# Peptides against a protein of PDB entry 3PUK: the designs that were tried, part 171

Target 1, 227 residues: chain A of PDB entry 3PUK
Amino acid sequence: ERGLKSVVWRKIKTAVFDDCRKEGEWKIMLLDEFTTKLLSSCCKMTDLLEEGITVIENIYKNREPVRQMKALYFISPTPKSVDCFLRDFGSKSEKKYKAAYIYFTDFCPDSLFNKIKASCSKSIRRCKEINISFIPQESQVYTLDVPDAFYYCYSPDPSNASRKEVVMEAMAEQIVTVCATLDENPGVRYKSKPLDNASKLAQLVEKKLEDYYKIDEKGLIKGKTQS

## One batch from the design tools (peptide; made by RFdiffusion4, then SolubleMPNN)

Design b2_p21_7_s3 (from b2_p21_7, 10 letters changed)
Fold by OpenDDE base, seed 1:
Structure b2_p21_7_s3 (fold): chain B 227 residues (1-227), chain A 21 residues (1-21)
Amino acid sequence: as target 1 above (227 residues)
Amino acid sequence: SEKMIEEAKKLREFNKELEEE
């Protein structure tokens, strides 16, 4: 049984590296905070070298132009990461790399997507969403990256109810990405806790899983699997 | 679900445009 880390790496390899690979071509890879953690959790630098990555750079940092090399952006679809990308290609004088391949870890909002299209289309060779928004910890353990999840989910303040819903939705979405990555449609199990958060989250996950598999790449409806 | 489909379509169309350029 292959661990979650191996599955995640395989997904990244096929969805990102194989998608943009050209024989003999090296790329600079740009990472944000989340994707740095993600790759660190499931691969080594030697693995990235084998995939044609010469160097990894932080997208948020000031970087020297390497205009002869193409850049692989593996980033989250956030305003911060997108803005950094736009700075790299937004003007002729600011163009840092030869071209860009963009792979988002999740769905890119239309507002951000439209900004990219409007300003940098000529520099982009590929733009995809790979739907990996979790970090594998152990063989079957992963962590979610949902800021302030604990605070909002367990807040006794009724004013936080709307925010709680948003957080739970985000958590459910990330859990679905795990299932998608593992090619699983699990029966959702939970333990009862105060405020019934576990039950609500389970319902959201179940609904989202159903929706995902109904509209998956194969157009197949998958039955529940054991996980 | 509908939103996801729409977003996926947008990306597919965009990539198609990029490939044609």
Scores: peptide ipSAE 0.030, ipTM 0.633, DockQ to the pose 0.572
Fold by OpenDDE base, seed 4:
Structure b2_p21_7_s3 (fold): chain B 227 residues (1-227), chain A 21 residues (1-21)
Amino acid sequence: as target 1 above (227 residues)
Amino acid sequence: SEKMIEEAKKLREFNKELEEE
């Protein structure tokens, strides 16, 4: 049984596809590197067809305009992905699609959000953060999309200290998105490491979990649950 | 944390504006 994959798919279905669903309407879906991996891990093309997606396109690639169709952008909130979106809608001459629905996999920084709002607001029908920044691998296994996490976290080189902190922050954020997806607020458990990485990460996760639930869409504060 | 809350509010407001258009 692929439990986590099913949970992730269900989350995407409800948060993205159901949110922008219109009867009889087909959309083009734009994916970046992360969301390509994410969807590939938890669904099939047939599933996407059922959700009204006619074709999947890579946001980084040059694409032919399909001006009669709306586009569903399921992308990470990165400068690269956002810039590609802006190229699609930033000017009248460059408008590739009829309109855009944007779903970010994680929190979109103000700088990027403001840039989008300032340049493309008229083309956007929906902009939402869905908080899925992990890849489900197996039934209960997932991976974090944090480049070089292993290297920096376990590097004894003090010159990597700043990078280690950045990596841990990113990992903590993604762990929180897993918890959010699973609708859990766990008590964080860890085993100590020589470099105390686990403890530091646990603290970050706990802090970020608290922050997340403070801003929960439902405005509800949930108690801690068992993992 | 405060920044995150503020940004979340902005996003909600933006979506509200989009729905009204």
Scores: peptide ipSAE 0.043, ipTM 0.654, DockQ to the pose 0.679; fails the geometry check
Fold by OpenDDE base, seed 5:
Structure b2_p21_7_s3 (fold): chain B 227 residues (1-227), chain A 21 residues (1-21)
Amino acid sequence: as target 1 above (227 residues)
Amino acid sequence: SEKMIEEAKKLREFNKELEEE
């Protein structure tokens, strides 16, 4: 076991591969920038082969149709990734693959979700959110995919206050996905800095954890664990 | 939040529809 990497892989295996598994069937897997990094961090190509993935493709690249094969989309819920998916299936006559299984790494906004439903629902066999929006590194270490996080969090410029809040929100969301992946409801602990960013982030994490467990289909009610 | 709960319900409903097709 490689700590967090193995946990993340196990989560992906259960939530994605086991969910769409069909005996004797091979799929093409479509990845975006984030999920490419994610899978690279916690598995090998041989692992994917064992899970019935014959080829991995970058969703952003132009790809030749393989109409006889189903596609597994493991992507971030972003306009860019969703638009690429829609281009693959927007036209029934020109769909690139036989059908699609979609697994989002995090919450998919209604706007994007509705866009998918309206345009290519007939091509979709499964659509799920699996709540993995972080990159595992070593043991219990992970990296958040939040652009310019450090820049805005430590910016002394008051004009960046609004953006700072957005960044903290995104960070909090990703931290919650880590906790969810580890099946933990931590009692968030922090050390305050002069800008009190840690305190604010902690509060956001706590709030989002509460929200997560409210919407969890398993109805998990867990006490706070020591973090 | 109520919004998140509602969205989760929508997703579940959608998946149910997909399974029926």
Scores: peptide ipSAE 0.031, ipTM 0.628, DockQ to the pose 0.611
Fold by OpenDDE base, seed 3:
Structure b2_p21_7_s3 (fold): chain B 227 residues (1-227), chain A 21 residues (1-21)
Amino acid sequence: as target 1 above (227 residues)
Amino acid sequence: SEKMIEEAKKLREFNKELEEE
């Protein structure tokens, strides 16, 4: 069995690198905190070089312009990452790169997307959402990037109910991205815990899986597979 | 969700526009 790391790398290669590849062209790649961890978990620098990446830069840091080169932004759809992108290409600032290819690791909220369109459309050559919001650890192990998930899921304080729902939603999304990456539509299984968290999460996952396959590029809904 | 489907369509349309430029 191919390890989860290999599967994730293959997904990134297909969805990102192959999508923007031009023969003989090198790009600068901009990463945020999450995508840095993601790539570090599933590839080496030599792999990125083979994909036409000359250098990796941190999107959060001030960088010198390289106006003759195109930039590949592989980033999370967060206000922070988007704001950094806007600083690179915004109308009020000098463009740092020749053009931008943007690949989001998950669904980009309409508010952020509209902000990008309004300010930087002419600089963008591609903008795509890919569904990879997890870090592969082992062949069957991955970590979810959901801050404070443990705290809110197990909080007895009713005041945290709203935040708990947000956290569970985020967790469900990331689980679905794993399934999508593995090209699976599983029947969701869970073990009951003292709290109803597992059941709630399972329901969210099932719902989101259905939604995902309805909106996939092929427009195909796969039958449920055994998880 | 319906919202997600709508957003996906918007994104596809946007990419089409970008490719034409």
Scores: peptide ipSAE 0.031, ipTM 0.631, DockQ to the pose 0.637

Design b2_p21_7_s4 (from b2_p21_7, 8 letters changed)
Fold by OpenDDE base, seed 5:
Structure b2_p21_7_s4 (fold): chain B 227 residues (1-227), chain A 21 residues (1-21)
Amino acid sequence: as target 1 above (227 residues)
Amino acid sequence: SEELIKSHKKLKEFNKEIEEE
């Protein structure tokens, strides 16, 4: 047991592999840049083999069709990853795999989802979001994937205020995914800095946590725990 | 967030549709 890494792996195993598992069936798994890093951080190839994955492929790369096998897409809900998926299944006569199971690391925007639904819904057996938007490190340490987070959060330029808010929103969302993965509802603690970024971020996290538990199918109602 | 709520409902409905096909 390696703390957060094991928790993340268990989450992926339950939410992804167990969800689409069929006895005796092997799948090809398609990963993007983020999910490659994510899986690399919390599992080995041998673990994936045990879960019925025969081969992992980079979704961004040109790949030969394996039409007799179903594909497990574990990807970020980004235009780039979605477009690659659409190329795999956009044509009925030229689909690369037998069918697709799609698992997004976060919510998929309507614009992207609608494109998927309109073009290749018949090829999809499952479409689920699992809410893991962070890379686990040692123990309870994790890395957020928010581009330019530090730049905007610490920028004294007022012109960056709008972008700063967007970045904080993204950070808050990813922090919530950590909490969700750990099944925790923390009482957020922070130290305020001159720019009060920590306070703002904490408020966003709290708000998003509340929203998450409202929609949780398990109906989890937890009190705040000291974090 | 509103996005999460919408996404949850959206995917739930979509998976239902897929199952019916």
Scores: peptide ipSAE 0.493, ipTM 0.902, DockQ to the pose 0.719
Fold by OpenDDE base, seed 3:
Structure b2_p21_7_s4 (fold): chain B 227 residues (1-227), chain A 21 residues (1-21)
Amino acid sequence: as target 1 above (227 residues)
Amino acid sequence: SEELIKSHKKLKEFNKEIEEE
């Protein structure tokens, strides 16, 4: 019942916590809306304590400085979350924490990344992206976080075509992250619908899977597996 | 995707830079 949750937790543990772990060191962890849901779905507070997290803070809230402690930012690469990070470290005189470890749930756009580099580079000890953009529900069930996906995918208005494509792209990316997390390279299967959404999505997924495994951490290309 | 590849590269380089500081 908790197979997918366990897999996701293990991924986060290895990609985030093990990556920045220092013996005897405690960190404050900053979460945004998505990562709050993500962690809540696959771990308990006791698990986080074991990983060296002393307290969890909402990145969107005003927080008191804890200048003697390092902060672990586990956040989405969005303007909102990045702006909150920048507020914490953008001013030399008003740094909230000792240093920052940043882990994005997806690739960070160049515009945001450059903004971070320009203002906060000296405060950053690690900046990594982990490709987890889904919420595990049950052993084989997950939810995608793509706003307005239903509306745009099923909109009969041709004016929404561009937005529909963006949504489809985002969905495809998230499906790939599931596959990556599960260490699978599935052969994509789909059912045809009156709208060609399923076919388009399948094509996007296939393409992205190929690209991902070409650049995976192991540098290995896996063959297609039955999904 | 091409964006993913580029992103991985830029972050790898960035991490190298900050480790040297």
Scores: peptide ipSAE 0.493, ipTM 0.901, DockQ to the pose 0.690
Fold by OpenDDE base, seed 2:
Structure b2_p21_7_s4 (fold): chain B 227 residues (1-227), chain A 21 residues (1-21)
Amino acid sequence: as target 1 above (227 residues)
Amino acid sequence: SEELIKSHKKLKEFNKEIEEE
């Protein structure tokens, strides 16, 4: 069945595994909380083995060094995940792995990127954003990974307004990643809600979609279609 | 949106730098 799960897997295979594949090379893959859920939703361990992954490790856990092997970090661009990466390569004498390939699920903020560049650039062979910030559930159903999204979006408390904007921005970005994954530029449809969240989100999505396709890795601009 | 554009450019440049080393 060609569902969202299959599309997501194909995207990961192309954008991550094919991107860093070297003949005869096996890698250790480091996952965080989000990417663990993501991969578990769309692939099996046998699939990862076929892609040259020998072992999967949790980035948050203490791990023994395997200095002869390169590591593939498939992680979210969060302070927690980045800090764990920095711990693995921050010390010249205590590098956990031979080198690192980093694939972020979303754009990495400059603050985090600068930390990585300043401390670990010599250990990095690749750093890429693949823009998958959702979990596929059913054929056309996905879950957004935005903490406290419901609380802030539907809170009548004006003190949460600033946080609400941040959440809305994150949601919009994730929806764009879904569209990008599906290679679609849909027209946005929404039903008005009491707090007008749907309208705001729709506007953000439309703007982000336009910008994304202008800078598409394939250099393609796809016309707007109806969803 | 602007942040996304900047991010893509940033990473492209970074990867070029890595390849040159």
Scores: peptide ipSAE 0.496, ipTM 0.901, DockQ to the pose 0.726
Fold by OpenDDE base, seed 4:
Structure b2_p21_7_s4 (fold): chain B 227 residues (1-227), chain A 21 residues (1-21)
Amino acid sequence: as target 1 above (227 residues)
Amino acid sequence: SEELIKSHKKLKEFNKEIEEE
């Protein structure tokens, strides 16, 4: 058994499916590119059926309305995914489902959130972030969803400095989500690199971990654990 | 992170508003 996959699935089950579960109710689940990979990595269709999902749909594709069913959006807080959601509920004529439960894999930027709130609030029954921005691959192996992370972090080109910082921030955030998923507040260990990337990333992770555990989803403060 | 903290707050408030509607 893949330990990390099980942990991720358990997190999704408790944070998403248990959160919106209603007796006898089936939902359509909308996924984007990232969440498709995420769920594919840690569950089977039979697992989703057990959680009351009748069918999964790609949010990017044109879909036929199923107005009698509620939709569970498990998506990344990206403009593309949010825009697709908005198209599903943005107008009365375009409303494809009865209502929406939205679960973001990460925090939703204010700009996107405001758009959602302004246009679709009446259609939303739940909006939650679950803080899973990684793909579990093996028992304790995961992939961060940060495009070009390797290139920018290890590029000696000073022109990439700003991008490097952005990438490191994104990586740090995602590492924190891993820790949160594992319910672990580790002491960060690293080996220094010539460009001091590891040190910088470690500092960012430590800072973000501290912030997260000051006010996590339960509002609890947790001590550091040993990795 | 500051963004995370802010996000938690805004979503908490939003969910409360949804429940009241």
Scores: peptide ipSAE 0.495, ipTM 0.902, DockQ to the pose 0.722

Design b2_p21_8_s1 (from b2_p21_8, 8 letters changed)
Fold by OpenDDE base, seed 4:
Structure b2_p21_8_s1 (fold): chain B 227 residues (1-227), chain A 21 residues (1-21)
Amino acid sequence: as target 1 above (227 residues)
Amino acid sequence: SEVEKRKELLKEMKEIEEKAK
């Protein structure tokens, strides 16, 4: 039993595929680097076919228009991915698909959202944030996608302090997405280290967990989960 | 706050969806 992978898949199925499913309709799915890894880790192509996906495409690559089909964008809320989306729908001449369903793997910054809204809102049938910004692994392990996290977190150079904070925030966000995916509001446990990074991260996670559950889609405030 | 921003964003997303229908 692949517990975490199964949980992630169920989350994606519910939050993305079930959300935009229309009977008899096939969609092209656009993935970025992260979501490619994510889906690869928790599903097979046959699973995607069952969910009404005819083909998956890399959002970063030049693609031929398929104007009769709607596109499902399952992407990270990054400038790069958003820019690629905008190229697909930013102008009439560039419109590659019939319409777009957008599912972001995490919170979409206002700047990016506004950019989308300003340029191609009419093409968007759905725009939703889901909270999966991690890669599930076997044995209930997940991988965070935070570049240079180790380097900055453990850097003795004070000049990296600002970057360290950014990295810590990013890590905390992704940990929260794991908790959200697992439907848990855990008490954060950590062991202190010389640089007290664990404590700082724990604080950030706790704060972000609180924020997340305050805005839970179900409007539910969950208590601490014993773990 | 981040919470408020998220709520607002979600609201705006819903509005976009409604307009696109």
Scores: peptide ipSAE 0.031, ipTM 0.597, DockQ to the pose 0.833
Fold by OpenDDE base, seed 3:
Structure b2_p21_8_s1 (fold): chain B 227 residues (1-227), chain A 21 residues (1-21)
Amino acid sequence: as target 1 above (227 residues)
Amino acid sequence: SEVEKRKELLKEMKEIEEKAK
């Protein structure tokens, strides 16, 4: 049973595909490295076809324009992905597509958002942030997308302490995102081998979960569940 | 070609899916 994969797919379907769905309309979908992995882990190409996607393209590659079709950008809020989008719709070049629907996998920094608004606002039909920054592996297992996590978490060099904290914070945030996706407020369990990294991460997760469910989108407070 | 690029991307997706099973 796919478990977590099915939950992730349902969230993407609701938050992205259903949000921009138009009867009889096909779109080209642009993916980056992370979203390629994400979709690969939780759906098939046939599933995407059923959602009105005719073809998928890598946002990082040079592409021929298809000016009669709208484009669905499902990308990470990174400078690289945003810059590629800007090249597709920037005022200095011909637009590659008819219009754009943009869905970010996480919070888009104001600097990047403002850059998009300044250059391409008229071409954008939708711009939304969703909260999916992990790759489901099994029913209860997922992979976090945190660069250099292994290096910094296991570094004995105290000079890396600040970066280690940043990495752990990012990991904790992604775990909370998983919980939000699953609509659960779990009690946190961990195994500590041999360092206290797991304990520290657990503390961060617990704190963030508390904050999240104190002030959620509906203003509801959920009790702790078991996961 | 764009067609080849699309095929390559699809191939990559399938490979990732298989590894994730």
Scores: peptide ipSAE 0.017, ipTM 0.359, DockQ to the pose 0.017
Fold by OpenDDE base, seed 1:
Structure b2_p21_8_s1 (fold): chain B 227 residues (1-227), chain A 21 residues (1-21)
Amino acid sequence: as target 1 above (227 residues)
Amino acid sequence: SEVEKRKELLKEMKEIEEKAK
């Protein structure tokens, strides 16, 4: 059985590196906080070198221009990461790199996408969403990246009810991306807690899984797996 | 400074990798 780490790496290799790879070409890769953790969890620097990455840079830090090299942005679709990208390509005089390949870890909101398109379209060679929003830890264990999830899910304050629902929705979406990455449609299992959070999350996941596989490009309806 | 930044990033990645093992 292939561990989750290997599956995630294979997904990134296929969706990102193979997608933009050119023979003999080296790229600078720009990472944010999430993608730094993601890559660190499933690959080594030597693996990245083999994929044509010469150096890794933090998108949030000031960087010297390397105008002769293309940049691979593997980032989350957040205003912070997008703003950093825009600073790299916002003006002709401020262009840090020759061109950009952008791969978002999740759905990029239309507002952010339009902002990028309006400002930097000429510099962008590729822009894709790859739907990887989790960190693999063990063969069958992963960590979700949902800020303040614990706080809102377990908050007794009724004023947080709306935010709790939003957080649960986000968690469910991330779990579905794991299933999609693994090409699995698992039966949802959960442990009962004092709160109905686990049950609610399970229901959301099941619904989203059904929707995902019903509308897939291949029109395939996958049965539940025993994973 | 750029070299140092790269070294720091690499160090951070290694640390995360070790924690993930």
Scores: peptide ipSAE 0.013, ipTM 0.294, DockQ to the pose 0.017
Fold by OpenDDE base, seed 2:
Structure b2_p21_8_s1 (fold): chain B 227 residues (1-227), chain A 21 residues (1-21)
Amino acid sequence: as target 1 above (227 residues)
Amino acid sequence: SEVEKRKELLKEMKEIEEKAK
């Protein structure tokens, strides 16, 4: 049985490491909180070394410049991670690395992308979005990484309704990335809860799945499969 | 130090890896 971890690793290897790999070149890899968890769940440090990563750095921490080396940013498309990246390359005289390869774990909002483009486009050798917004646990189990998801989804406070919608949207997007990674278009099954969260989420997932496969990178429409 | 930061990150990754097994 192909475990989810193996599938995720294969996706990362193909979409990230193979994409920017140059013979004899070592890169510094910058990770954020999510990608740290992601990589630790599906690979070992030795695997990263084999992919040309010499050292791993936390993007949130202050780091010494290594101007002779290129950096691989494998990060979430969040304001926090993007801001940290911009700090590394935003200064004309204080670039921390020689150049940057950026791989976002999900769709990067236009606002963030434009911000990057406006400030440090010359330093970027590659910028790509990949669809890996989940953490594999077991062979068929994954964890969604949505901040405060539990709080907002299960909050009885009506004032959280808008945030709840945002969280559900994010969750749905992540579930779609799982399906994309597994190359499946499943029929969504759920158990209804008192707050009807499962039903709402299911609807969002179904809609997003339809949209995804309709505009698939391969131009293929895939029928629903049992999962 | 920068070295310590790197070690810390690696440690964190290992810890998460162990928990994920």
Scores: peptide ipSAE 0.013, ipTM 0.312, DockQ to the pose 0.018

